Peptides against a protein of PDB entry 4Z63. Designs and how they scored, part 277

Target 1, 334 residues: chain A of PDB entry 4Z63
Amino acid sequence: LCLGMNDLTGNIPEDLFHLKRLNLLGIQENRLSGSLSREIRNLSSLVRLDVSWNLFSGEIPDVFDELPQLKFFLGQTNGFIGGIPKSLANSPSLNLLNLRNNSLSGRLMLNCTAMIALNSLDLGTNRFNGRLPENLPDCKRLKNVNLARNTFHGQVPESFKNFESLSYFSLSNSSLANISSALGILQHCKNLTTLVLTLNFHGEALPDDSSLHFEKLKVLVVANCRLTGSMPRWLSSSNELQLLDLSWNRLTGAIPSWIGDFKALFYLDLSNNSFTGEIPKSLTKLESLTSRNISVNEPSPDFPFFMKRNESARALQYNQIFGFPPTIELGHNN

## One batch from the design tools (peptide; made by RFdiffusion4, then SolubleMPNN)

Design b2_p27_2_s3 (from b2_p27_2, 13 letters changed)
Fold by OpenDDE base, seed 5:
Formats: structure tokens, sequence, C-alpha cells
Structure b2_p27_2_s3 (fold): chain B 334 residues (1-334), chain A 27 residues (1-27)
């Protein structure tokens, strides 16, 4: 049943919960309000639940133990409060959980040992606090993780060295500290292709440790951290780099010539730093910008990117990396 | 893009008073 993109108001009619053979319930992009009914437990055949972009409030009902076939739960952009209910945090069927842009709070706890099918987790823009959950690497299929805009104080857990499934990771604006430790841990994530760390590590030094290596790194975003140091030499070994944003830091020294050797690099932002010297001539010869044959068919994160051009302007949303225009931004280096 | 177009892109980036930054959240 698909009722998305209407002007539906109120709550879900109770009679809908008698549809025991219903596999898909999509009621997204409406004005539905109140609590999500616990009677959703009666939808025992449910595979996909989309309640996103509504006015739902209260706690998410703890009924997911009665939904053994549920693979997709989309609840982004609502007013949900409380935590992730225990039955949801233990769901063995769930592949994707999206609860971005809610008011969920407390410590983030997932029983990753039980969540054997979880591959995508988006909890960005919530009110979770405390530390990052150390047991996330126990979610053996978890590939996409957005935990951005929460209050996860402290460091990236050491356990994340074992996060082999991790491919796309965002922690933007989450009050993280110790960038050296974070990078030292996350380099062990051999499948990591996208790393977004914007608005963390305020005023720390960007490590230039030659022992750091990110083999499959395609997207690195560490903007607006006020980081000190220079262009890190370890980055030169990330031959698959496509997008680099180190803007709004305090990086110094020259822009190295090896930055033009990245064959797939189509987006470079080094603006609002303190770089000196000449612009490398190799940048004018970037193969990605000069060649017509860029293969656009690469996997993208499930979470969106946002580009903010001005402090007062609304950020532009990009759902795919290749949605970004080819860009070289080198402005505001003083 | 031609080398000239890339040079012009870089030139514009140096002349613009606005710079962007990327995040995974709307800030």
Amino acid sequence: as target 1 above (334 residues)
Amino acid sequence: MTEEEIKEMIKKSLEENTSSWVSSVEV
C-alpha cells in the first residue's frame, strides 16, 4: 500500500493494521501525526515500512519482534523521541534503518550480534549522546553508517579497527576529538571508500604520518575543523581519490604537485586555508576533468551530502557523489 | 574540460568571495 506524497492528516486508520498480508506500507511525505501505533505489530508480513517525512511524535513502539520479515524501516524527518526500541535494536531481519532527522536521545545501543542483516544505518541529526557504540563492528554486514550531528563526545573506538564491512562513514558535527587516533583506527577499515568528518577535531593537527594508508579511499571530507599542519603525505597513496574537501582549516605550506596525479579526482576544495606558493600546474591537467570517459557507475553512500556556500544560505543537497559539479576551489588562502 | 577551462575555473575560485564546504548534514 503506497499512500506517499499526499496531504493525509491524523493517524493511521486502525483497520489498516488488519492487513496481515501487507508486505509494503508507504505513507511517507504526508502530515500524519501522533504516535506510531503499536498495532503495526499485526502487520506480520511487512517487509518495508516507510513513514518518513511526517509529523509523527512519541516513542517508536517496541513491536519489531512481531515483524520477522521487516527489512526496511524508513522513519526519517519525524518527531520521534526516546531511544531505539529493544526489539528494533535486536532485529535479525532488518537491512536498512533510517531514522535521520528525529529527536531520538540517550545512548545509542544496538545488539549487533543479533542484527545479522543490517547493512545501512542512518541516525544522523538526532540527540544521541555519550560515546560511539563500541560494538558496531559486530554488525558484520554494516556498510553504510551515518551518525552525523549527534553529541558523541570523545574518540573513535579502538574496536573500529575491526570494522571490515564499513564502506561509507559519516560523523560530521559530532563533537569528536583526536583526529590522529581516528585516522589511525579507520585506516584498518579496508573497505572504507567514503569518510566524512566535517566539523570535528577543532584546532587539532592533521597528522602527516607516512604510516597511514587508506587503500580504497574515494571521498575524504574533513572541512571546517580549523586543523593545523600541511597537506598530508599519506593521502598521496590513495590513488582512487575522487573528492577531497579540506576547506575551512588552517593548513599551511605548499599545495603538493602529487595532487594532480589523482586520475579520478574531480572535486577538490582547499579553500579557506593558509596555503602558500604556486598552484601546481598538474591541476590544470587532471585526467578526470580532461577525459570524457569517467565511469559514473560507482556505488554511493545512502546518506546525502550537503554543500554550504554561505553561512546564511541553505545547504544544497547532493544524493550522489557524481552530483557534485567538477570543482577546483583554491580561494581564500592567506 | 580543456586546460583553459580548468585554468578559468581556478581563476574564478581565487576571485570569488564565497567558498563552500561539504558535510553529510545540513548545518
Scores: peptide ipSAE 0.309, ipTM 0.865, DockQ to the pose 0.809
Fold by OpenDDE base, seed 1:
Structure b2_p27_2_s3 (fold): chain B 334 residues (1-334), chain A 27 residues (1-27)
Amino acid sequence: as target 1 above (334 residues)
Amino acid sequence: MTEEEIKEMIKKSLEENTSSWVSSVEV
């Protein structure tokens, strides 16, 4: 049943939950309000539930143990409160959980040992607090993780050295500390292609440790951290780099010539730093900007990218990294 | 409209500003 993208109001009719053979319920992009009924438990054949972009409120019902076939739960952009229900946090069938832009709170707890099918997790823009869950690497299929804009504190857990499945990771604006530790840990994530750490590590030094290596890194965003130091030499070994944003830091020194050696680099933002010297001539030879025929193998996270170039400006949404215009931004370096 | 409904409408309308995957933020 697909009723998305309408102006439907009120609550879901209770009689809808008598549809025991229903595999897909999509009611996204409406004006539905009230609590999500516990009677969703009656939809025992449900594979996909999309209630996103509504006005739902209250706690998410703890009935997911009665939904043994549920693979996709999309609840982003609602008013859900409380935590992740225990039955949802233990779901062995769930592949994708998106609860971005809600009011979920408390400690983030997932039983990763039980969640054997979980591959995508978007919990960004919530009120989760405490530390990052140390057991996330136990989610052996978890590739895409957005935990940005939560009230996490402390450091990236040491256990994340074992997060082999991790490919896309956003922790932007989560009050994280110790960038040296974070990078030292995350370099062990051999499948990591996209890393976003914007609005963390305030005033720390960007490590220039030549021992750091991100083999498959395509997207690195560490903007607006007030980071000190220089362009990190270890980044030059990330030959697949496509997007680099280090804007709004306090980075100094010269922009190194190796920045132009990235064959796939199509987006570079080094603006609002304290870089000095000449613009490297190698930047004019970036193959991705000079050759119209370069096939870029784009990383595709299940969550959108947002870029806000001005506090007063509307954030630009990009569903794909390829949607970013080819850009070199070196402005406001003094 | 309840205060909660208003809050949720604001949240929905500001999704792009509140989104967690922020690449670049000008401060």
Scores: peptide ipSAE 0.017, ipTM 0.564, DockQ to the pose 0.074; fails the geometry check
Fold by OpenDDE base, seed 2:
Structure b2_p27_2_s3 (fold): chain B 334 residues (1-334), chain A 27 residues (1-27)
Amino acid sequence: as target 1 above (334 residues)
Amino acid sequence: MTEEEIKEMIKKSLEENTSSWVSSVEV
């Protein structure tokens, strides 16, 4: 049953929860309000639940043990409070959980040993606090993780060295510390292609450790951290780099010539730093910009990107990496 | 893009009074 993209108001009719053979309930993009009914437990055949973009409030009901076939739960952009209910945090069937842009709080806890099917997790823009959950790497299929805009104090857990499934990781604006440790850990994630760390590590030094290596890194975003240091030499080995944003830092020294050797680099933002010297001529010869053969069909993160051009302007949302225009931004280097 | 178009892009970036940044959150 799909009732999305309407002006529906009030609560979900209780009679709807008697549909025991229902595989899909989509009621997204409405004005539905109140608590999400516990009677969703009666939908024992449910595979997909989409309640996103509504006015739901209260706690998410702890009934997911009665939903053994549930693969997709989308609840983004609501007013949900409390934590992730225990039955949801233990769901063996769940592939995707999206609860972005809610008011969920407390310590983030997932039973990753039970969540054997979880491949996508979006909990961005919530009120989770404490530390990043050390057991996330136990979610053996977890590929996409957005934890941005939460209050995760401290460092990236050492256990993330074993996060082999991780491909897309967003931690923007999450009060993280120790970028050197974070990069030192995350380099072990051999499938990591997208790393977004904007608005963390306030005033730290960007490590220039030649031992760092990100084999499959395509997207690196570490903007607005006030980072010190120079262009990191270790980045030159990330031959698949497509998008680099190091803007709004305090990086110094020259822009190295190897920045133009990235065959796939189509978006470069080094603006609002303290870079000096000449602009490498190799940038004018970037193969990705000069050749027409950009493979547009690469997998992208499930979480959106946002580009803010002006503090007073609304950020532009990009759902795909290749949605970014070809860009070289080198302005505001003093 | 031509080399000249890339040069013009770089030139514009140096002349712009606005600087953008990317995030995974709407700030």
Scores: peptide ipSAE 0.319, ipTM 0.869, DockQ to the pose 0.799
Fold by OpenDDE base, seed 3:
Structure b2_p27_2_s3 (fold): chain B 334 residues (1-334), chain A 27 residues (1-27)
Amino acid sequence: as target 1 above (334 residues)
Amino acid sequence: MTEEEIKEMIKKSLEENTSSWVSSVEV
């Protein structure tokens, strides 16, 4: 049953929960309000539940043990409060959990040893606090992780060295510290292609350790961190780099010529830094900008990107990396 | 894009007072 993208108001009719054979319930993008009914438990055949973009409030009901076939739960952009229900945090069937842009709070706890099917987790823009969960690498299929805009104190856990499934990771604006440790740990994630760390590590030095290596890195975003240092030499070995944003830092020195050697680099933002010297001539020869055929069919993270233009403007949402226009931003370097 | 178009894009970037940054969240 798909009733999304309407102007439906009020509560979900109770009679809907008598549909025991229902595999898909999509009621997203409405004005549905109140608590999400515990009677969802009666939908025992449910594979997909989409309640996103509504006015739901209260705690998410702890009924997911009665939904043994549930693979997709989308609840983004609601008013949910409390934590992740225990039955949801232990779901062996769940592939995707999206609860972005809610008011969920407390410590983030997931039983990753039970969540054997979890491949995508979006909990961005919530009120989670405490430390990052050290056991996330135990979610052996978890590829997409967005934990951005929460209040996670401290550093990236050492256990994330073993996060082999991790491909797309965002921690933007999560009060993280110790960028050197974070990069030193995350370089061990051999499947990591997208790393977004914007608005963390405030005033720290960007490490220029030649021992750092991100073999499969395609997207690196570390903007607005007030980072000191220079363009890191270790980045030159990330030959698959497509998008680099280091804008709004305090990086100094010259822009190195090797920045133009990235064959797939179509988006470069180094603006609002303290770079000096000449613009590398190699930038005018970027193959991705000179060639007409950027292959659009590369895997993108499940979480959206946002581009903020100026302090006063609303951020533009991009659902795919290739949605970004080809860009070289070098402005505001002094 | 031609090399000239890329040069113009870089030039425009240097002249424009528009600053952008990327995130995974609306900040």
Scores: peptide ipSAE 0.274, ipTM 0.831, DockQ to the pose 0.821

Design b2_p27_3_s1 (from b2_p27_3, 12 letters changed)
Fold by OpenDDE base, seed 4:
Structure b2_p27_3_s1 (fold): chain B 334 residues (1-334), chain A 27 residues (1-27)
Amino acid sequence: as target 1 above (334 residues)
Amino acid sequence: SIEELIEEAHREALEEREERAAARRAA
């Protein structure tokens, strides 16, 4: 049953929960309000639940143990409060959880040993606090993680060295500290293609440790951190680099010539730093800027750049790295 | 910058959450 993209108001009719054969309930993009009914438990055949873009409030009901086939739960852009329900945090069937842009709070707790199918987790723009959950690497299929705009004080857990499934990771604006530790840990994530760390590590030094290596890194965004230091030499080994944003830092020194050796680099933003010297001539030879036919492979199909309800050309650009125009931004340097 | 776009998208998501929260309080 798909009732999305309407102006439906009020609550879900109780009789809808009698549909025991229902595989898909999509009621997204409405004005549905109140609490999400516990009677969702009666939808025992449910594979996909989309309640996103509504006016739902209260706690998410703890009924996911009665939904053994549920693979997709989309609840983004609501007013949900409290934590992730225990049954949801233990769901063995769940592939995708999207609860972005809610008011969920407390410590983030997932039973990753039970969540054997979880591949995408979007909890961005919530009120989660405390530390990052050390057991996230136990979610052995978890590839895409957005935890941006939460209050995860402290450092990236050491356990994330074992996060082999991790491909996309956003921690933008999460009150993280110790960039040296974070990069030192995350370099062990052999499948990491996209790393977003913007608005963290305020005033720290960007490490220039030659021992750091990100083999599969395609996208690095570490902007607006007030980072000090120079262009990091370790980044030169990330031969698959497609997108680099280090804007709005306090980086100094020259832009190194190796920045032009990245065959796939189509987006470079080094603006609003304190770089000096000449623009490397190698930048004028970037194949991605000169060749029309460089297929930029998207690092993740579930790239958690925000899609707005209105399919503005901007919203499409947010979700797809390949939708960014070839760009070199070096403005506002010394 | 991509950062500006990310932050814009996040700001808009917060604004929308606040608008929705206000709408729920007015209902």
Scores: peptide ipSAE 0.267, ipTM 0.845, DockQ to the pose 0.113
Fold by OpenDDE base, seed 3:
Structure b2_p27_3_s1 (fold): chain B 334 residues (1-334), chain A 27 residues (1-27)
Amino acid sequence: as target 1 above (334 residues)
Amino acid sequence: SIEELIEEAHREALEEREERAAARRAA
């Protein structure tokens, strides 16, 4: 049953929960309000539940143990409060959980040993507090993680050295500290392609440790951290780099010539720093900026950098990292 | 910048969440 993208108001009719053979319930992008009914438990054949972009409030019901086939739960942009219910945090069937842009709170706890199918986790823009969950690497299929805009104080856990499944990771604006430790840990994530750390590490030094290596790194965004130091030499070994944003920092020194050696680099933002010297002539040789439509046919991460309600063609383009136009921003330097 | 676009989209998402929360309180 797909009823998304309408002007439906009020509560879900209780009779809808009598549909025991229902595999897909999509009621997203409506004005449905109240609590999400516990009677969702009666939908025992449910594979996909999409309640996103509604007016739902209260706690998410603890009924996911009665949904053994549930692979996709989308609840983004609601008013859900409380924590992740225990049955959801232990779901062995769940592949994707999206609860972005809610009011969920408390310590983030997932039983990653039980969540054997979890591939994508979006909990961005919530009220989670405490430390990052140390057991996230136990989610052996977890590739995409957005935890941005929460209050995760402290450092990236040492256990994340073992996060071999991790490909996309966003921690933007999460009150994180110790960028040197974070990068020193995350370099061990052999499948890490996208790393977003914007609005953390306020006023720290960007490490220039040549022993740091990110083999598969394609996207690095570490903007608006007030970071000190220079362009890090370790980044020159990330030969697959496509997008670099280090804007709104306090980085100094010259822009190094090796920045033009990235064959796939199509987006560079170094604006609003304290860089000095000449613009490297090698930047004019970036193949991505001159002639070749580098069709970076990489599957967009399931989680866009941002979701706009009005997906203008522009917002859709930007939801795909590869939809950004070829760009060099070097403005507002010294 | 991509940073500005990310922050703008997050602001719009917060504004929409607040609008939705206000609508729930008015209902």
Scores: peptide ipSAE 0.123, ipTM 0.793, DockQ to the pose 0.116
Fold by OpenDDE base, seed 5:
Structure b2_p27_3_s1 (fold): chain B 334 residues (1-334), chain A 27 residues (1-27)
Amino acid sequence: as target 1 above (334 residues)
Amino acid sequence: SIEELIEEAHREALEEREERAAARRAA
């Protein structure tokens, strides 16, 4: 049953929960309000639940133990409060959980040993507090993690050295500290392709440790951290780099010539730093910027990127990294 | 920064991949 993208108001009719053979309930992009009914438990055949982009409020009901077929739960852009229900945090069937842009709070707790199918987790833009859950690496299929815009104070857990499934990780604007520890841990994530750490590590030094290595790194964003130091030498070994944003830092020294050796680099933002010297001539040889026909057949990261050109401008959605226009931003280096 | 944008983007691609996956299942 798909009723999304309408002007539906009020609550879900209780009679809808008698549909025991229902595999898909999509009611997204409406004006549905009130609490999400506990009677969702009666939908025992449910594989996909989409309640996103509504006005739902209250706590998410603890009924997911009665939904053994549920693979996809979409609840983003609602008014949900409280924590993740215990039955949801223990779901062995769940592949994707999206609860971004809610008012969820407390400590993030997931039983990753039970969540054997979880591959994507989006909890960005919530009110989670405390520390990052140390047991996330126990979610052995978890590839995509957005925990951005939460209040996760402290450091990246040491256990994340064992996060072999991790491919995309955003922790932007989460009050994290110790960038040296974070990078030293996350370099062990051999499948990590996208790393997003903006608005953290305020005023720290960007480590220039040549022992750091990110084998499959395609996207690195560490903007607006006021980081000190220079362009890190360890980054030169990330030969698959496609997007680099280090803007709005306090980085100094020259832009190194090896930045032009990245054959796949199509987006570079080093703006609003304190770089000195000349623009490397190697940047003018970036094939990705000069050749229209580089079909990078590489799987685009699962995540779009937005580009906000100005603080007042609407972010342009780019659903694929390849949707970004080829860009070099070197402005405002003084 | 491109990151507020990447977060908003992560958000919208999870949404859009799920919309595309839902559309591919409805087709």
Scores: peptide ipSAE 0.031, ipTM 0.595, DockQ to the pose 0.069; fails the geometry check
Fold by OpenDDE base, seed 1:
Structure b2_p27_3_s1 (fold): chain B 334 residues (1-334), chain A 27 residues (1-27)
Amino acid sequence: as target 1 above (334 residues)
Amino acid sequence: SIEELIEEAHREALEEREERAAARRAA
């Protein structure tokens, strides 16, 4: 049953929960309000539940043990409060959980040993606090993780060295500290293609340790951290780099010539730093900027960098990496 | 920047959430 993209108001009719054979319920992009009914437990055949972009409030009901086939739960952009329900945090069937832009709070706890199918997790823009959950690497299929705009004080856990499934990771604006430790840990994530660390590590030094290596890194965004140091030499070994944003830092020295050696680099933002010297001539030879026909194999997270409701075709274009035009931003340097 | 676009989209999403929360408190 798909009733999304309407102006439906009020609560879900209780009789809808009598549909025991229902595999898909989509009621997204409405004005549905109140609590999400516990009677969703009666939808025992449910594979996909989309309640996103509504006015739902209260706690998410702890009934996911009665939904053994549920693979997709989308609840982004609501008013949900409390934590992730225990039954949801233990769901062995769940592939994708999106609860972005809610008011969920407390410590983030997932039973990753039970969540054997979880591949995508979007919990961005919530009120989670405490530390990053050390057991996330136990989610052996978890590829895409957005935890941006929460209050995860401290450092990236050492256990994330074992996060081999991780491909897309956003921790932007999450009160993280120790960028050297974070990068030193995350370099062990051999499948990591996209790393977003914006608005963390305030005033720290960007490490220039040549021992750091991100083999498959395509997207690095570490903007607005007030980071000191220079362009990190270790990044030159990330031959698949497509997008680099280091804007709004305090980086100094020259822009190195190797920045133009990235065959796939189509977006570069080094603006609002303290770089000096000449613009490298190698930037004028970036194949991705000079060749019209470079098929860029872009990282495709299950969630875009940002989402808007009723996005224009342009907004939809920019919310994913492939939508960004070829760009070089070097403004507001010395 | 990518950062500015991400932060703007998050700000708008936060504002919309707050407006929705305010509307629910006024009802």
Scores: peptide ipSAE 0.226, ipTM 0.807, DockQ to the pose 0.110

